# Designs tried in a protein design run: peptides against a protein of PDB entry 3PUK. Part 212

Target 1, 227 residues: chain A of PDB entry 3PUK
Amino acid sequence: ERGLKSVVWRKIKTAVFDDCRKEGEWKIMLLDEFTTKLLSSCCKMTDLLEEGITVIENIYKNREPVRQMKALYFISPTPKSVDCFLRDFGSKSEKKYKAAYIYFTDFCPDSLFNKIKASCSKSIRRCKEINISFIPQESQVYTLDVPDAFYYCYSPDPSNASRKEVVMEAMAEQIVTVCATLDENPGVRYKSKPLDNASKLAQLVEKKLEDYYKIDEKGLIKGKTQS

## One batch from the design tools (peptide; made by RFdiffusion4, then SolubleMPNN)

Design b2_p27_3_s3 (from b2_p27_3, 11 letters changed)
Fold by OpenDDE base, seed 1:
Structure b2_p27_3_s3 (fold): chain B 227 residues (1-227), chain A 27 residues (1-27)
Amino acid sequence: as target 1 above (227 residues)
Amino acid sequence: MKEEIEKRKKLLKEMKELEEKAKKEAE
């Protein structure tokens, strides 16, 4: 399969599962709301078993300690998910798991990173950002996970202007992560609407794409590709 | 947990066998 789902799965497999894999070792995987949806959209339970995952747990739920097992946290860099992680490892005497491998779906803010570092750095064997913050639906279709996007983008209330901008920035960032995942720098096209949301979003995406592809991981400047 | 791991291994094996059987039947 060459669709978006397969691309996303391959990226997760390489960036997450292969990165922390040890021969003969099984891990418990902790997911949040977003990553639950993400994995369910691009893989099967059998795929996860093949990657050495014995059980999947929701990070938001109360869980019994399994101190002999290492935990794989595949979570979004949000205060809620980070706080749940910290509850698992914040106390030396009450660690739920043997050790943690953390993979964030996007850039982790310094504030959250510092909070983790200050509380449970010794329990963390790996911490990595993989830049997957979208849900693949079809070969060329994806959805964005931005809270209250509809409400703020279509609200006529001027008091929501600042929130609207924040939401649009988040949406633009997720679109850029799709492009990065697909290794594309596309031209952006849009249809204008009365509220001009599409135009604004397009401009944000273009700007972020330009910034992202100014210098690639190898120090090369990439040109625009056709979408 | 060891028991759970063994159960999962067994389940995985069974699922793979079923998938392979289904593929053969579809051919």
Scores: peptide ipSAE 0.052, ipTM 0.586, DockQ to the pose 0.013
Fold by OpenDDE base, seed 2:
Structure b2_p27_3_s3 (fold): chain B 227 residues (1-227), chain A 27 residues (1-27)
Amino acid sequence: as target 1 above (227 residues)
Amino acid sequence: MKEEIEKRKKLLKEMKELEEKAKKEAE
């Protein structure tokens, strides 16, 4: 009945909470701006309590150390979020938590991953990438969280062309994560109007979908689904 | 933090009990 929200929650529960679950263990969960919105859209605090989360903290804020507890980082693979994580564990003498479980909402670039590995690998118990980089609104409606997407996509300034491309790439990636979450490989449909943005985005989505399903370790190439 | 954890555990237990009670009363 809850449509996309329930699907997203189920995905998070399976990919994150079930993955790091330990009987009798409670964790502090660290969220960034995106994952705060994401969880707020699909669960309640009581749901998180049931999953063994005692406290939720914002990764961007200064926090008091709780050295006896393990931390669950559910964050975006961005330099900002990663830097905040590194501040928590980068110093041997000033670790904020006992250990870390890291779950990225999307593919983490090698540069960021290497940075983490170089500084605090010993503190990390899990590090996984999941594919949830969208916000569910209603049963079949979602929103993309791409900063300045509207501005760059509709900018008439040619100087923004490169930035526009980056934004479209990010949007395409998020759309693919929606498809992955829903376990669908849809045919991409778009309405072309005066700007070719929709067409370009569609092409990017198609390409990324192909890449996603090709790389899937199980070799399960799913046929096109009706959606 | 330990105290808070225990409080939350207690709260969760109470909530579950209430839910179970509500289910029984509906039946």
Scores: peptide ipSAE 0.052, ipTM 0.564, DockQ to the pose 0.013
Fold by OpenDDE base, seed 3:
Structure b2_p27_3_s3 (fold): chain B 227 residues (1-227), chain A 27 residues (1-27)
Amino acid sequence: as target 1 above (227 residues)
Amino acid sequence: MKEEIEKRKKLLKEMKELEEKAKKEAE
C-alpha cells in the first residue's frame, strides 16, 4: 500500500519503535494531543502492541508511577509537553518510570532541549527528532500542525502581515517534510481564490523543495514527479 | 498492570498464530 497513512506509519515504525526496540521488553507510551491524533490516523492499538507498547497514556493527565517500566515519549516539542515530561522525571526520588525514550515530532528549540538536559539527563536513554508534523486524513490528504494558521492566513488586518509570513513559512516547511516522507518532488498545484495565500505558499514550497533536494543526504537532484 | 500485560502478551501470541495459519492455508 502506497497511501500516505501507510507511509507515515512506516516512518514512525522505523524512526521510533525500531530505534528503541528491545526483544521481550514492553514500554508505556506517552502521547500528547498532536501525537494522539497522528497515531489514531495511521495505526490501530494492535499495531502498537506488536511494537512492544503495553499501554498508551496521555502526558497531560495524572498518572500512577510504574517504576519498573521504561517510558516512550512520542510528543511535540512544546513547552506544555516538555513540562509534563519534566514533572515525570524532575525528582530523583519520585520518577514515574524507570527511564525515558523521547522522540519529538519536529525540531526541538535549544531552550527546551537545554531545560531537559539540565533536569533529567540521567533518565534519558534516547532523544531524537523525527520530523513528522502532519496528520494524514486520506490516502492523499493531510493536515498541518501550525498554530493559529487559520487566524493569520485569513486575517483581514494588515497588522498581521508579518505574522502571516511566519505562519506560511512554517506551513511550507511542513509540506516539504511530507514530500520528503513520500520521497517525491511534486509539481505544486494550488487554487488562488479567495486570497493569494495559496500562490505564495506554493512558491515557498517550490523553493524549499529545490533547496532540500539539492542539499539532501544523497546529494541528488530529483526531477519533478506527478503527485 | 502486570496481569494486564500478561493478558496482552497472550492475545498477541494468539493473533500471530492465527496469522501463520492463514499464511499456510494461502500457500
Scores: peptide ipSAE 0.028, ipTM 0.541, DockQ to the pose 0.014
Fold by OpenDDE base, seed 5:
Structure b2_p27_3_s3 (fold): chain B 227 residues (1-227), chain A 27 residues (1-27)
Amino acid sequence: as target 1 above (227 residues)
Amino acid sequence: MKEEIEKRKKLLKEMKELEEKAKKEAE
């Protein structure tokens, strides 16, 4: 069995690089904080060169225009990353790159998508959502990118209840993306804790898994697999 | 930026050449 890192790399290669690859064409790749960590965990710079990436730039930093080159944006569907993208292409006269290929690591909210469409649709050659919103650490271990998850989940303050629900929802979504990436529908196992967070999260994951496989790309309902 | 791009292209070219040489020697 292949380690989680190799599976993630294969997914990125197929969903992102193979999707926009043109023979002899080089691209600049723009990454945010999450995708920087993601790629660093599962590939080397030489791998990216082989995929036609010349340079990697941080989307949050000020960058010099390279108007003759196309840009590959591999970013999270967040307002911060989207705003940075819009700054690159918001003005017709001041576009930083020739064109953009956008690959979101997860579902992009309609509000953000509409904002992009309204501002720079003519500059976008591709816009696709992929399901990779986790960081592989070990062969079968991954971490979730949910800010302040620990704080809100274990906060004794009732005023944080709404935020706790949002965090759990985000965590559940990311776990489902891992399962989708591995092509698995696992039985959910958890250890109960005093705050019942594990139980609540497990229920959310199970619900989302069911929803995902009902409407997956193959239109097939998969049974529970071992994991 | 242009200099960095050229450096990367050069590196890739060199790597490909090495791979081709290795293949020829193995045949």
Scores: peptide ipSAE 0.024, ipTM 0.543, DockQ to the pose 0.014

Design b2_p27_3_s4 (from b2_p27_3, 11 letters changed)
Fold by OpenDDE base, seed 2:
Structure b2_p27_3_s4 (fold): chain B 227 residues (1-227), chain A 27 residues (1-27)
Amino acid sequence: as target 1 above (227 residues)
Amino acid sequence: SEKEIEERKKLLKEMKELEEKAKKELE
């Protein structure tokens, strides 16, 4: 049994590194908070070197320009990460890198994509979504990266209802990415508790799974698999 | 929903087109 970490690494290797690989070319890789954790969980620096990454930089930090090198952005599709990218390439005179390869860990909202297109399109050589928005912990265990998920899901305060829905949506999306990474389309199972959170989440997951496989470029709709 | 699916397909197509244009301009 190959552990989840190895599966995640293999996915990243094929979807990101193999996709933008050029013989003899080194890239600077930009990571955000999530992708830093993700890569740290499933690879070593030596692995990244083998994939043609010379330096890893935090996208949130001020960085010195390296204008002769191409940059690989492996980031989450968040306003914060996108804004940092835009700062790197927004000005023609102040481009930090030669060009950009962008790989989003999840679906990029149209609003963010349009913003990128409007300001930095000429600098982008790749822009793809790879659908990995979870952290592998152990062989078959993963952690969702949804801020304040526990707090909002279990909050008795009705004023948090709207935020709770947003959190559940984010959780459902990440669960779908796990399934996609594992190449599984499982039947969703849950235990009913006093709160209907599990039921709601299950419904969201099922819906998103259906949507995910319908939009697959290969037109592959997988039947339900055992999980 | 069908609407969401179509929107995502459109976005993916646009991303591919963007990549192709960038390649032509930079190479």
Scores: peptide ipSAE 0.021, ipTM 0.382, DockQ to the pose 0.753
Fold by OpenDDE base, seed 4:
Structure b2_p27_3_s4 (fold): chain B 227 residues (1-227), chain A 27 residues (1-27)
Amino acid sequence: as target 1 above (227 residues)
Amino acid sequence: SEKEIEERKKLLKEMKELEEKAKKELE
């Protein structure tokens, strides 16, 4: 099945597991709320074992040190997740793990990146951004990781207008990451709702897609595909 | 935006440099 789940798994396998894989080496993988959902949606524990992951831990929880093992952090670039990472490696004496491989699910802000550089650079063997900010639900269906999106997008209260715009921007960005993951430049289709949210979102997506593919690392303009 | 994309490229470059440095230090 060439479903979205398989595509996402393939992306993670290539971008994360293959990138840090060492023969005979086992790692502890640290996940946050989003990446827990993400992996749960597209793989099994047996798949992770095959990729050299022995244990999965929640980054937000207090964990016992396993100083002899390297850690794979697959986390969102949020202050909360980054702070938890920093706690794990903040001092030489307090290191929970032997070394860290960090893979962010999205763009890491400079402020967070600088904190990591300043505190934990010697412990980090890899730090990479991957563009996966969605959860595959079905073969062609995904959900966005935008908190309260439904509430703000469908709120008739004008006082929520500013927050609504922020949410729509976040949604648009995540949709672009889906397209990037799928290596597709789709035409945007929508049905307008009474609040015209779909139209606004579509415009944002189209704009971001254009920018992304025009200025892509490959310098290639991709044609529109059907999706 | 174009600015955001350029910023991302810059950040990725910095990350690669950091990784390379870390690798050398850990050898």
Scores: peptide ipSAE 0.020, ipTM 0.376, DockQ to the pose 0.549
Fold by OpenDDE base, seed 3:
Structure b2_p27_3_s4 (fold): chain B 227 residues (1-227), chain A 27 residues (1-27)
Amino acid sequence: as target 1 above (227 residues)
Amino acid sequence: SEKEIEERKKLLKEMKELEEKAKKELE
């Protein structure tokens, strides 16, 4: 079974598609590199059709205007993706679409958010952050979207120590996001290697899990699950 | 274009039907 893929799809359906759904309305969906991989991993084109998506376009490519249709942007909060969005709506005379619904896969920095508000606020019908920064591979397997993670974590160069720490923090945050998505608090198990990266990462994950469940919406601490 | 969008919708519906048929054959 593909349990993780189903959970991720359900989250996207609830957080994105159900949130902006209008009866009888079709939208064009804009994806970036990450969200293309994400959706490809957990749904089919027919699933997107059922959610009111008629066409999927790559946000990085030049596209012809479809001014009568609203656009759904499901993108990562990166300068590149945001800049592409701004090109679509930055000028009043050259809007590519009727209006925009924006859903970010992660926390959008204030600098980017303010830039969007300053230039395109009138065209935006919805702007929301969802917490999905991983790609499901199998039922219980996923990949993390942390740039250069392998390079920094396994670098023999001591000069990369600070960067390694930042990468590990990012990885830990994404793992916690997976747990939140699955509504699980796993018992973390690992095998130590000479560099002890697994142990360090496990400690970071445990700490972040504790913090997350202490301040969750219910104000309850969940017990560890057999994950 | 609007025409291309409608054609794509039609294609996707056809694909859905094919997927459902395939699913039934596997059961």
Scores: peptide ipSAE 0.024, ipTM 0.465, DockQ to the pose 0.013
Fold by OpenDDE base, seed 1:
Parts: structure tokens; C-alpha cells; sequence
Structure b2_p27_3_s4 (fold): chain B 227 residues (1-227), chain A 27 residues (1-27)
């Protein structure tokens, strides 16, 4: 059985690299903070070279135009990353690259998508969501990219109640992306804690799993996977 | 939940349309 890192890499390879691959064509790949960590956790530079990536650039940094090359954006659907993309291809500025392939690690909000569509639709050859919002550590260990999750979930301060719910929702979403990546529909198990965080999270995960498989493009409704 | 699902479907459709439009305009 392949470890989580291998599974994640395989997912990225098929969903991103194979999707935009053209024979003999090299691309510049743009990464954000999350995807930099993600790729670093599951592949080597040599692997990326084999996938037709000549150079990796940080999307947040100022970059010189390479107008003859197409760009592969593997980024999170965040305002910051999207804004950086828009700077590269916005109608008000000269394009930095020949064209863009965009792969979001998660669901792109309508507001962000509309901004992209309105500003630089002609530059985009591909736009896809691939649902990978976690960092694999070991075969069964991963880290969620939810800022301040511990703080809000375990804070005794009542003023954090609203933020706690938002964080819990985000965590649940990312857990579902792990399940999707592993192609599993697990039965959720938890051990109750005094703050009921575990049960709340479990309920959110169950609900989101159900929703995810209802909208599965393959039309496959999987039963609960026994773990 | 159902509303959210429909919104996601709509977004995916829009992404596909965007891609198709770009292909037609650039080829």
C-alpha cells in the first residue's frame, strides 16, 4: 500500500501535470505558500522536471516576464494568490506569460472566480479545482492548512464562538479533501471531549462527505469505507 | 446544503465554459 505522500503525488500528477501536458512543451510553474509546502512534501525537483516544469517561481514575488512560455499556476483559491495571478494577466498590464493553466487546490469562491473571469479570461487555457488542501507528513499523518485552528477550537473565550465555527468548517472541508484524495468514504469515528469539538467536527465531516459524493463527477456513490 | 451543491455545479460549468471560450479565441 502506498503512503499518503505517494497518493498525493499521484493525484497531482494526474489532475495537474497530465491534464495540461503537451509533448515537448515546458512550462513555468507558479506556486504559493501552501502549494510550495505541498509539493515539497511529496515530490522532488527532478519529478517536476519530468513533468515538463522548467522553473518554479513563487507567485508572491516580483518576476520578470517570460512571454514565450506558458505558465502553470498551482495555487490555493485565496485572495492573495488570485491577486498575484491577476497582476500577471490583468488587462491593465502586459501579460507576464504566454498563457495560463490554473489549478486550484480547493473550491474557488464565486467572488474570486468572477474576478478572474472579468479580468483575464482570454489568457486562461485551463481552470480546474483538484481538492488537495492538506500537507502529507507520513503514511497516515497529515497537517491541515487552517490558521489558528487550535486557538479558536480550544479557546475558552466566548468571543471566539463565531470564529470557532468557521475554523471547524474549514477543517472539515480539508478532511474531506483528504478522503477524496484517498478515494475513500470513511465512517467517521471520534472520541468525545469536554468541549464537544470532536463530535462537532465529526458531524461536519459526515455532512460534507455526503455532499461531496453526491456531486462526484464520476457519478459514483461509494458506501462507507470500513477503517 | 443543496444550494451549496448547486452553486458548486454552476461554478464548474462556468470554468468549463471559460476554458472552451479561451480555446476558441486562441486557436
Amino acid sequence: as target 1 above (227 residues)
Amino acid sequence: SEKEIEERKKLLKEMKELEEKAKKELE
Scores: peptide ipSAE 0.019, ipTM 0.373, DockQ to the pose 0.755

Design b2_p27_4_s1 (from b2_p27_4, 12 letters changed)
Fold by OpenDDE base, seed 3:
Structure b2_p27_4_s1 (fold): chain B 227 residues (1-227), chain A 27 residues (1-27)
Amino acid sequence: as target 1 above (227 residues)
Amino acid sequence: SSKERKERKEELKKFNEEAKKIEEEEE
């Protein structure tokens, strides 16, 4: 059984690198905090070199222009990462790179996507969403990246109810990305605790899984798989 | 929502098709 790390790497390779690969062409790859962790968890620098990446740059840093090279942006669809991208291409006279290939780790909100389209569309050669919003740790273990999840999920304050729901939805979405990556539709299991958080999260995951597979390219609703 | 994802998929398809045309024109 291939470990989760290898599955994630294979997904990135096929969805990102193979999608924009051109023979003999090198690209600069721009990463944010999440994608740095993600790639570090499932590949080596040598693997990236084999995929035509000459250098990795942090999207948050001020970088020198390399106007002759195309840039591969593998980033989260966050305002921070998108704003950094927009700074790279927002000015016609000051484009940092020749062109951009953008791969988001998850669904990009309409507000951000529209902002990109309005300002940088002519500089973009690819824009895709690859739906990988988790970090593989072990063969069957992954870490969710949801800030303040613990705080809001276990907050007894009713005023945090709305925030709790947002956090739980984000967690559910990330779990679905794992399933999508593995091409699995697992049954959801949870342990009952004094709080109904586990039950609510399970329901959200089940709903999102159902929605995901309904719109799957194959048009097939996959049955529950044991995993 | 499933609807939003479907719509986005179609939008991205169109976007990428247009982007490819631009790339071909530059090359």
Scores: peptide ipSAE 0.598, ipTM 0.933, DockQ to the pose 0.627
Fold by OpenDDE base, seed 2:
Formats: sequence, structure tokens, C-alpha cells
Structure b2_p27_4_s1 (fold): chain B 227 residues (1-227), chain A 27 residues (1-27)
Amino acid sequence: as target 1 above (227 residues)
Amino acid sequence: SSKERKERKEELKKFNEEAKKIEEEEE
């Protein structure tokens, strides 16, 4: 059984590195907080060198321009990461890199995507969503990147009800990315606690799984698998 | 959301096709 780390690495290699790879070309790779953790969990620097990455930079930091090199942005579709990208290509004369390849870890909101198209479209050579929104820990263990998930899900404050729904939606979406990555359509199992969050989340996951497989690239509805 | 994802997939396909043309012209 291949561990989740290996599966994730294979997915990134195929969806990102193989997609933008050119013979003899080196790229600078820009990472955010999430993708730094993601890559650190499933690969080594030597692996990235083999994929044609010469330097890894933090997208949030001030960086020196390398105008002769293309940049690979492997980032989360967040306002913060997108704004950093936009600053790198904001003016024609002040572009930090020659061109950009953008790979989002998840669905990019329309507001952010439209902002990118309006300002930087000519500088972009590729834009894709690769659907990896989790950190692999062990063969079957992963963590979700949902800020304040615990706080909102377990908050007794009624004012957080709307935020709780958004958090649960995000969690459900990320769980679907795990299933998609593993090529599984599991029967959802859960143990309900007093707050019944597990039941609600399970329902969201099940619905999203159904939707995902109905519109997947293969157009095939997969049967439920045991996991 | 499923409809939105499908629409986005088509939009990205078109976007990347245009981007590829630009890349080919630079090369």
C-alpha cells in the first residue's frame, strides 16, 4: 500500500511539474504557507531540483526580481496569496519574473480569478486548479487547512452559526479532495458527538462527493468503496 | 457549486489555450 505522501507527490508531479516542464528550463517556485507545508510533507529539495526548480521562494516575502526566469506559483487561492502574485506582475516594467505558471491547490473564487484575468492575463502561461487541500501525515492520516475550524465548529455562540457553516463547507470540500486524490468514493462513516457536527459534515461530504464524480473528467460515477 | 466547477473548468480550458498561444509566439 502506497502511503498518502507518495500519492500526493505523484499528483503534484503530474499535475504541476509535468504540466509546465520544459527541457533545459529552470523555474523559480513560489510557495505560500500551505503549499510549503504540503511539499515539505511529501518531498525533499532534491526532488524539486529534479523537477527543474532552481529556487524556492516565499510568496509573502520581498523578493529580488529575476526577470529572465519564469516562475511557478504553487499557492492557495486566498486573497493574501493572490495579492502577492498580483504585486509581482502589477506593471509591465516591474515584473519580477518573465512569466507565471499558476497552480491553485483548490477552486479559486470568481472574485480572485477575475482579478487575476483583468490584471495579469498576458503574463500567465498556465492557470490550473489541482484540488489538493490537505497535508499528508501518514499512510491514512492527513490534516485539513481550515483556519479556526475547531473554534467555529465547537463555539456555543449563536453569532458564529454562519461562520460555522462556511467552515464545515470548506472542510467537506477538502475531504473530497482527499477522496479524489486517492481515487476513492467511500461510504461516509462518522461518530456523532453531542454537537452533531460529524453528522452535518458527513452529509456535506456525501453530497459533494456525488457532485464531484458526476462532473469529473471521466464522466463516470464510481461506486462506493470500502476504506 | 457543481455547476460552478464545470463552468470554471471550461473557462480555464479556454484561458490556457490562449495562454499557450502566447507562449508559442514567444518561443
Scores: peptide ipSAE 0.600, ipTM 0.933, DockQ to the pose 0.637
Fold by OpenDDE base, seed 5:
Structure b2_p27_4_s1 (fold): chain B 227 residues (1-227), chain A 27 residues (1-27)
Amino acid sequence: as target 1 above (227 residues)
Amino acid sequence: SSKERKERKEELKKFNEEAKKIEEEEE
């Protein structure tokens, strides 16, 4: 596929697999709910085998120790996923794997990152944030992982205003990750929706895009591109 | 947000450098 799915896979391949690849070495890969969906949307098991993954495991499930193998954690930066990781490496005597390579799909909150450093730093060989917080559906279509986004955005109840802002912020952040993945700085266009949510979201996206490209890895501010 | 991301990037750089040293010592 030449669309968004292939771009996402290429991003994962370069940012995750190529980053931790060692010739002749096999790893166990730990996935959470989001990354399971993500990988399922853009690759096959055969692709993962080619990248040196022998087994994929659900991070939420109880797993037997494989102390001789290194583990690749491709997970969302959530308390649930991080807690599961910490259980795998929190005890010196009960480490499930030889070492860990951690790749977060998005910015990891300081509270979680600090908790990881305090508990498991010596077991970690890599820790990176790759900024893929969406699921590619079609060539140019993707879904965002924002809980109850529609409900809160279109709620007429003023009591949900604070939650609406949080949801809008999360949506904007994830849209920026799409742009980062595509290496684009698009001109934002929108059609007004009920309660003018589209306008608010567009403003947040533009602001976040500006902030992102100011500090991107290339050290360059990109001009507007077509999207 | 931008400041936080910049700070995190620098922190992760240092973290990964230290982690690589550990890995090299194990090899």
Scores: peptide ipSAE 0.599, ipTM 0.933, DockQ to the pose 0.659
Fold by OpenDDE base, seed 1:
Structure b2_p27_4_s1 (fold): chain B 227 residues (1-227), chain A 27 residues (1-27)
Amino acid sequence: as target 1 above (227 residues)
Amino acid sequence: SSKERKERKEELKKFNEEAKKIEEEEE
């Protein structure tokens, strides 16, 4: 009944926890708003303890230094989250933790990635993008993290056309991350609406899926999975 | 773009390899 949650947890376990796991070592985990919701949706605190996480901290809050411990940053690639990370490691004298393992939920923009490299590269032990930008609700239900999606997609105002396109692109990207997480290439189904938003979104998803699987490490073009 | 993603993947691979060396030297 909780298939999607289980898949998401397994992905996080493999991509994040197993990647940085060291026997006998405990880490502090730093979360942002999105990853707090994500982990809360698919695991318990006991699960995190089993993965070697001693405590969870909010990246946005002021935190006391724990210089003897390494930190696991599981965060979204946003300016706010990255800026908080930079504050933790930007000064040699004011490092909050011993070292950092960074796992982004999505593609990190070059501007943010370059800031990290320029300021904190020596403090980082891992930096990866795991492409999980959705919240699992039920076995087959998820929520997209696209602000104002409803407003822009359904706005009749022509001035919002450019913003609508950006939102649609972001939604399509997140849907692709779901498919990638599930290792599926679904056939996209939609119902036509007056604004043709569903059709446009479907086309964007299909295009992005094709692009994603073309560059997949296995070079295997997966056939359409019947959902 | 797919090209940008591929380039980033290669960049991250290199980054992580160097980071791992630093970690091994500290141990």
Scores: peptide ipSAE 0.598, ipTM 0.933, DockQ to the pose 0.574

